# Peptides against a protein of PDB entry 3S8F: the designs that were tried, part 242

Target 1, 157 residues: chain A of PDB entry 3S8F
Amino acid sequence: VLTLFVAVPSLMTAFTVAASLEFAGRLRGGRGLFGWIRALPWDNPAFVAPVLGLLGFIPGGAGGIVNASFTLDYVVHNTAWVPGHFHLQVASLVTLTAMGSLYWLLPNLTGKPISDAQRRLGLAVVWLWFLGMMIMAVGLHWAGLLNVPRRAYIAQV
Target 2, 166 residues: chain B of PDB entry 3S8F
Amino acid sequence: DEHKAHKAILAYEKGWLAFSLAMLFVFIALIAYTLATHTAGVIPAGKLERVDPTTVRQEGPWADPAQAVVQTGPNQYTVYVLAFAFGYQPNPIEVPQGAEIVFKITSPDVIHGFHVEGTNINVEVLPGEVSTVRYTFKRPGEYRIICNQYCGLGHQNMFGTIVVKE

## One batch from the design tools (peptide; made by RFdiffusion4, then SolubleMPNN)

Design b2_p24_3_s2 (from b2_p24_3, 14 letters changed)
Fold by OpenDDE base, seed 5:
Structure b2_p24_3_s2 (fold): chain B 157 residues (1-157), chain C 166 residues (1-166), chain A 24 residues (1-24)
Amino acid sequence: as target 1 above (157 residues)
Amino acid sequence: as target 2 above (166 residues)
Amino acid sequence: LKELLLLVYNSSIDFITLMMLHTL
């Protein structure tokens, strides 16, 4: 009940951000249904990080609804599915957003822009983080569906 | 410029909001699909039963582990299980193959988990409440009970065993 | 006895960990 109450506003917020991104992409010369995506500043880790976080949040958000289901919770509760969900929401979206914010904040606080090398390193970091998180999350969700228990170091499967 | 941007953003917002609403229906469909494909994992909830956790060890069906397994019918048994810090009682739990087993699980201390490997039995055990799970073991052998709810410093080593006899 | 020893062991680790975190 409480989760579902928060789910709708959260989803609306996410798609509002997407709307802003579409506008920005089109303003930057992107055309067509998906051309605006390519036009976004993918060379900026401050942009890439939170966007990747949002992408990870999509399956996580869907999973949140599953976890909040009275019936489906019987399948996933206290299995590896749950930490998989948490890592998508917290370790992906929140963490990547924080990382992205750092790439914006530090240059502004110091008054110095990041070097090109730092920028490239930043891009590598956030992409690798995202990839790792997706692998981990998929693995945990899969394990959860196979009834691997949460908070246990052993499993039959 | 600001007005132009506002108008443009508003137009895109309307589209994406419509999309968001559509996605809600997709999620509902996904829930339905998942429910249909994973029904084997659903354990029907029974009527809420309460007990006094302060006396459950001294009196009642959980008090004597030797009397924990009760035959209620030709192929029906009720097993009264205590989950406590840090183990299960009785341990092992011995039941016959092919019999319908009704587990009545409660805790005298804190919240524990009752996860039986190789089965769909996975419930939380709350002090003062009785968790009821019905299961039929089709294969003989040993089934490990795992605590999947943090219950203290010994949580990671809290295991039990169900022995299914031929 | 085994469980008691395990509890002592785990408690000691927790204590040490907390002390380490406190100094960081």
Scores: peptide ipSAE 0.000, ipTM 0.710, DockQ to the pose 0.014
Fold by OpenDDE base, seed 4:
Structure b2_p24_3_s2 (fold): chain B 157 residues (1-157), chain C 166 residues (1-166), chain A 24 residues (1-24)
Amino acid sequence: as target 1 above (157 residues)
Amino acid sequence: as target 2 above (166 residues)
Amino acid sequence: LKELLLLVYNSSIDFITLMMLHTL
């Protein structure tokens, strides 16, 4: 039980970011309980990418709590569940955040704004990446629950 | 106004923080519920037992594969298993159907895995530590042991077999 | 001989993997 308290700072971080998003959305004219979400700059891949990363981080974070459970770890440890978890954490959140950072950083470093075509391509890339990662992550978690071992090329299932 | 914005951000942060704490308690509650209602068949960890990996092959209960299966009581056995680069001993492990088997698993070299297909047996094997797993095989047949912890070049070919006899 | 063959096999896989990752 005490080990699960490690989730506190993680949740604090995640929802602090969410608070910033709400503030930003409301500044952009969003109103109501959810209207601020639509008001966020969904046309900017530098914004969309890390937000999609955060969305992937939600189930990943929940999985982190599971992985930290002494008893539940006996079910998931060294199965495909574990790769599923960190693909949400690393290959989704971290990677998409890096992508988003690049979409912001490169124009600033070069002094040249991205073209509209590059913007549209960027949006397509991050959305497709997110979709692919979600499919793969669900598959890995599912396989893990079916006791597919990690680091093995064969499985009984 | 920066001051107004700061105050607004703090208000949102407080709200989301409260929500985060609520979610934390929900997750804990869900885990508690799951543990209370759905823990059948879970193998608990045993007490930490230490062994010298440098001598485990020469002396002690792991030294002779022919003596690895020890009957400890009526329908109860202890099996002393070595996971090594790259295999298991004894191999095969022969045990009776329906018997309570206590596996005592250790390694003389590096970290390995001990994953028995068709069962919930899945433990890491650390040099210097003894992993203890209790299991009863209900069905006769062959159960493959898979190493699910990378242990070197031969990792992917590191397999063992448990033969459960009627 | 088996161990040698296994070593060669696994080394080859490692080499191919590294080359693939380098080119991607």
Scores: peptide ipSAE 0.000, ipTM 0.724, DockQ to the pose 0.015
Fold by OpenDDE base, seed 3:
Structure b2_p24_3_s2 (fold): chain B 157 residues (1-157), chain C 166 residues (1-166), chain A 24 residues (1-24)
Amino acid sequence: as target 1 above (157 residues)
Amino acid sequence: as target 2 above (166 residues)
Amino acid sequence: LKELLLLVYNSSIDFITLMMLHTL
């Protein structure tokens, strides 16, 4: 029971970020239940990258609850499930947030805006990264449930 | 304008916090459901047992691999397994099909893994502690033991075999 | 072959790690 209380601050943080996104989208003219999402600046890689990271972090966070469960952890512990979780948390959210930060930071440091070509390239990079990470993460979680061990190059599957 | 924006933000935060709490309950419910319907093979563990890793090779039930498999009853065996850098002892582990096997696994050196392919046997082996796994092999054949906890340079080649005889 | 496959696997992880660190 106490272990599950750890999820409360995490969820509060995550949904506070979501609240910020909703506010931003509504300020940009988005209306309705989902219109604010469409109004967000999806043409900016500095925005898209961390948001995609957040999307990956959602199932990763849910997996965190599973990993923290004593009973369920027995099923997933030291299987490919765990690195799947890592790739959602670190290689998706953290990495994409860092990438997005660079897309914001570099123009500010140089005092020069990025070109349209650079912007489009940036968008391609972060979307491809996200897509690849999601495919891999789903595969790893699936393999983990099939009892594929982590830290091993061989498995009876 | 700033005050209005602040109020709006607070309203959204309150809404999302409520949603957060709702989702928390959903997750708890899902976990509870999973636990209630969980059909994965339960491998009972014994009581917490400790052993001196510095002497486990010299004395006690792990000292002689030839005596590692002990019949404790009709169709019941205890197997004393050492996981070490970099292998398992005994190797192979020979057990009868259909017998209830209690694995008592420990390590004389570092933390290892004990993952048996084709089964749900998957435990970490800590020096100074005895991992207890109870399992019945229903199918004869060879089952590979994989170390799934990094234990050094030879980790990737640390394998064992359980031979289940008819 | 096993060792080669392991090397490929480990190298891939290293690459990912380096890419992550590079973005930091």
Scores: peptide ipSAE 0.011, ipTM 0.738, DockQ to the pose 0.026
Fold by OpenDDE base, seed 1:
Structure b2_p24_3_s2 (fold): chain B 157 residues (1-157), chain C 166 residues (1-166), chain A 24 residues (1-24)
Amino acid sequence: as target 1 above (157 residues)
Amino acid sequence: as target 2 above (166 residues)
Amino acid sequence: LKELLLLVYNSSIDFITLMMLHTL
């Protein structure tokens, strides 16, 4: 029962980051319930990448609670559900954060800003990565619920 | 200026922290609801049993595949299954339709999986431990057993069969 | 369940695609 409270610090951290985003958006002139989201710097791949990672982390975190549940783990353990969860947590959040960090770090280290073409290409890469990752992750979770085994090339489904 | 900024940040943090706590309770409630309404999705496991993986092939109920299926009562059977590199024994496992089957599964070598297609039977098999799964096959036919835990070079080819007789 | 999952799947793809196109 108390195992689920492991999610508390993670949720607190995640939503504190969300609070920072709201604050930043409002400082940039965003108003209203959702206007602050539009005011965020969506033209910067260094910003977009980690934010997309955070978005993928939401369903991943929910899945983490499921996986940590003693009873629900009987359903999902060693099925395609598990790699679906990992791809949201690692291949989405961690990878996109690393990508975003690179877009910030390299210009600062070299002293040379990225060109507009490079910026646009970076945005395309980040969004396409996120899209592909979400498609795959949803598919894996779905397959897992249909009892497709993990680490097996065949299934009766 | 900094003081005003700090106050604003604290206000947003307070709101989002409240939201985070609310979401936590929602998740717990959803899990509780799922468990309360879907009890059939959980296969009861027996108490923790230990065996010596070094002798399990030589002595005890797993030693002879011909004696692996034991009738324990009317329409009740216990099946002693070994998962090994790289297969299962007995193979096939023959059980009657409609009988309550208690699978006692262990390994003499490394960790394996025991995933029965068409069922909710899905357990890890650890050397030195006995995995207990209870299931009743309602439909006759062949059910494939799949290893879903990496166990070595032959993992991808590790299969077994349960034959349910009418 | 399958229908619900399909709906969520397709809706998510559409949303992400629209956001991508809007950002680019």
Scores: peptide ipSAE 0.017, ipTM 0.740, DockQ to the pose 0.079

Design b2_p24_3_s3 (from b2_p24_3, 15 letters changed)
Fold by OpenDDE base, seed 2:
Structure b2_p24_3_s3 (fold): chain B 157 residues (1-157), chain C 166 residues (1-166), chain A 24 residues (1-24)
Amino acid sequence: as target 1 above (157 residues)
Amino acid sequence: as target 2 above (166 residues)
Amino acid sequence: LKELLLYIYNTSVKFVLDMMLNTL
């Protein structure tokens, strides 16, 4: 009940952020239905990291609704599905947001901008992190649906 | 002009909020669809049954493994299972093929899992509570019970067996 | 919006749903 209740404000918050991104993209010259996305600062790891986190949070949030649903939870409970959900929520959204915040915070605190090399390295880190998390999350969710248990070294499949 | 900017942001927010609400309904519809198209896999939660974990080994239906399998009717059995550190009792659990089995599982110590491979039986076992699961084994053979809830140093080796006899 | 939702369903949701139903 609590999770389902939280789903509404969470969706509202997430898509409000998306609305802000659309506005920002259009201010940066983006036009059309999707042109605003390309206009966003994809060259800045402080931007890319939390956005990738948000992308990971979409399936994670959907999974949260599944986990909170009595009937569907019976299928996924204590399976590899649950760790998959955690890695999307914690290791993707929370972690990437923290990483992005760091890329903004450190230059702000030191008063020194990051070098181009640091920027490029940052981009590589967040993209590779996201890719790894997506691969692992998909695998864990898939395994969970096949009734692979969590906290066990064996599986029925 | 801050006012113009706020109006523009509001317009985008309204659109995205509408989308968010639509997605919420999609998720609800998917849940409803699952329930409507496949009900056989749904095991209804039973009434909460409580037991004293400190005495469950000494008295009651879980106390004697030899009496754990109780025939309750024609082709109907109740099996009283203990999940403990680190195993299951009785072990093996012997039941007939095609019989309706009601598992009543509890723990004398800590929280355990009761996951029967090859089936949809997967419940947590809490001390002081009885987990009830109904299942009919259609195929004879051995089904492994695994613990999928960390319960201590021996957790990874905590296994049981259900033997379904033809 | 309807077309988008249908696309999402046909490309992703249906697969997951079928897998879940087959697991039950």
Scores: peptide ipSAE 0.015, ipTM 0.709, DockQ to the pose 0.051
Fold by OpenDDE base, seed 4:
Structure b2_p24_3_s3 (fold): chain B 157 residues (1-157), chain C 166 residues (1-166), chain A 24 residues (1-24)
Amino acid sequence: as target 1 above (157 residues)
Amino acid sequence: as target 2 above (166 residues)
Amino acid sequence: LKELLLYIYNTSVKFVLDMMLNTL
């Protein structure tokens, strides 16, 4: 029970970021329950990448709670579930945030803005990365639930 | 304007915080539901048992693979298993169908895995600690033991077999 | 909201839960 409280600060942090996004969207003219989402700068890969990372983090974070469960750990521990979890956390959230940070940082460091072609390419990269990562993560989680072990080349299924 | 913005941010934070807490409770509820409806094929002992990994091969219940399977009751057995680089002892492990088997697993060297295919038996094996798992094999046949914790160069070939006899 | 939650449960949560229960 106490281990599950680890989820509290994590969720607080994640949804504080969401609160910032809502505020930003509303400042940009978004109205209503969902209008603020559309008002966010979806044409900027520096913005899109970390947001997609956050979207991947949602199921990953939920999985974190599962992984922290003493009883459910017997189901998922050292199965493909575990790689599925941290690919959502590291290879999606952290990696996409890093990608987004680069799209912001490099133009600022060099003093040169990215071209429109680079912007479009960046958008394609982060969206495709996200899509591929989601497919991979779902597959890994599914395989894990089917008791496919990690660090093994064979499985019953 | 800045003060107004701060108040707005605070309001949004409170809303999303409430949502996050609600989600937390949902997840806890789902776990609780799972536990309430769960029927376990594997029962962990839930106790901390220690052994000396430096002597476990020389003395004690793990020392002789021929004595590894101990009948403790009419339909109950304890199996003392060593996971080592790179295999399991005894191998094969022979147990009767329908008997309640208590696996006592430890390691003399490094951390290994003990994953039995076709079952939900999946534990890490730590030197100096005894992993205890209770299981009843309902189907006869061979069950492969897989090491799912990297343990060295021979990790990929580290397999064992449980033979369940009718 | 109720419909959405029910949809999520019926399409995803229940599946995962059943899978976990069957795996155990």
Scores: peptide ipSAE 0.015, ipTM 0.735, DockQ to the pose 0.049
Fold by OpenDDE base, seed 5:
Structure b2_p24_3_s3 (fold): chain B 157 residues (1-157), chain C 166 residues (1-166), chain A 24 residues (1-24)
Amino acid sequence: as target 1 above (157 residues)
Amino acid sequence: as target 2 above (166 residues)
Amino acid sequence: LKELLLYIYNTSVKFVLDMMLNTL
């Protein structure tokens, strides 16, 4: 009940952010149903990181509803599914947001902009992190559905 | 123009909020669909049953591992299992193939897990409470019990075995 | 939009749903 209650404002917040992104993209010249996405500043790791985090949070949020389901929890509870969910929520959204925040915060605190090389490296870092996290998350969720237990080093499969 | 931007933002927000609400209902519908088509047999929650964890080892149906398997009817058994730091009793648990087994699981010490490989049996075991699980083993052999709830330094080595006899 | 949704469904959602239904 509590999780489902939190799901509503979380979804509202997430899609409000999406609305802001759409608006920003359209202001930057994006047109059409999806053209605004391409117009967003994908060259800025401070932008890319939290957005990727949000993208990872989508399946994580859906999984949260599954985990909170009385009946579906019988399938996933105490399996690798659960840490898969955690890694999407914490190691993806929270971590990438923190990473992105640093790419914004440090230049502003020091008054020195990051170099182009640093920017490019930053982009590589956040994209690779996201990719790795998605692979791990998919693997953990899949393993969980195959009844691989959490907190155990041994599994049937 | 800040006012124009504000108006535009509100328009997009309304659309996305509506979408978010729609998605919420989609998720609920998916859960409902999954439940409606479920045929594998979810272990239903049983009635709340309490036991004194401080005396469960000394008295009652969990006290003697040799008497833990009780035939309650034709092809029907109740198995009283203790999950403790760090193992299970009885171990092994011997049950007949094709019989309906009712596991009554509790703990004398801390919270443990009871995850039986090759089955849908996966429950947490709380001291002072009795977990009830029903299962019928269709194939003979050995089924490993895994503790999937951290219970201390020996958690990783906490295993049991169910032996299903022909 | 329809194509995108179908793509997402065919690449991700269907897989998860099938796994859930088969596991459940």
Scores: peptide ipSAE 0.006, ipTM 0.717, DockQ to the pose 0.051
Fold by OpenDDE base, seed 1:
Structure b2_p24_3_s3 (fold): chain B 157 residues (1-157), chain C 166 residues (1-166), chain A 24 residues (1-24)
Amino acid sequence: as target 1 above (157 residues)
Amino acid sequence: as target 2 above (166 residues)
Amino acid sequence: LKELLLYIYNTSVKFVLDMMLNTL
């Protein structure tokens, strides 16, 4: 029971980040319940990348609760479910955040703004990465629920 | 104006972060208190069976594969299985259909996996510990045992077989 | 969602696709 308390700080962080995004969107002229989302700088890969990472982190976090559960872990442990989980956490959030940070850091370090072509390419990279990661993650979780083992090249299914 | 807004949001975030940090310490303290006062339930199974991995091949119930399957009652068996680099013994494991099988699995060398296809049997096997799994095979046939824990260069080829007889 | 997908296509995917097709 106490193990699940680890989710509380994470949820608090998630809500504060969401609140910050809402505040930023409203400062940029967004109005209404969802209008602030559209007002966010979706044309900047430095913004889009970490936000997509956060979106992938949500189901990953839910999976973390499953993995931390004694009874449910018995079902998913050492199956394809586990790789599915950490690909959402590491290959999505961490990787996309790193990618996004580069789009911010490099222009600032060099003192040169990115070109429009570079910006568009960056957007394509992060969106395609996110899409691919989501497809793979869903597949791995699905396979895991079908008792496909991890670290094995064969499976009954 | 933008500078003022930025300062305001930072102050707000700092407040929430401080609160979150405080709550984190509270939770850690509660966990520490629980562990200090209640040792029961830390091991979910209640009993941890241990063996000496250095002698498990020479003496005891795992030493002779021919004696690995022990009838413990009517339609009840205990099977003593060794997972080693790189295979299982006995191999094949022969058990009757419909019998209640208690697998006692350990390792003489490194950590292995014991994943039986077509079943919900999926445990890690640690040297010095005995993994216990209870299962009843309803269908006759061959069930493949897969090592799902990396155990060395031959890990990918580490397989066993359970033969369920009618 | 449709608008978002269209935005992604027009701002990024189409660019990459065109670049690839022009290179080949």
Scores: peptide ipSAE 0.016, ipTM 0.733, DockQ to the pose 0.020

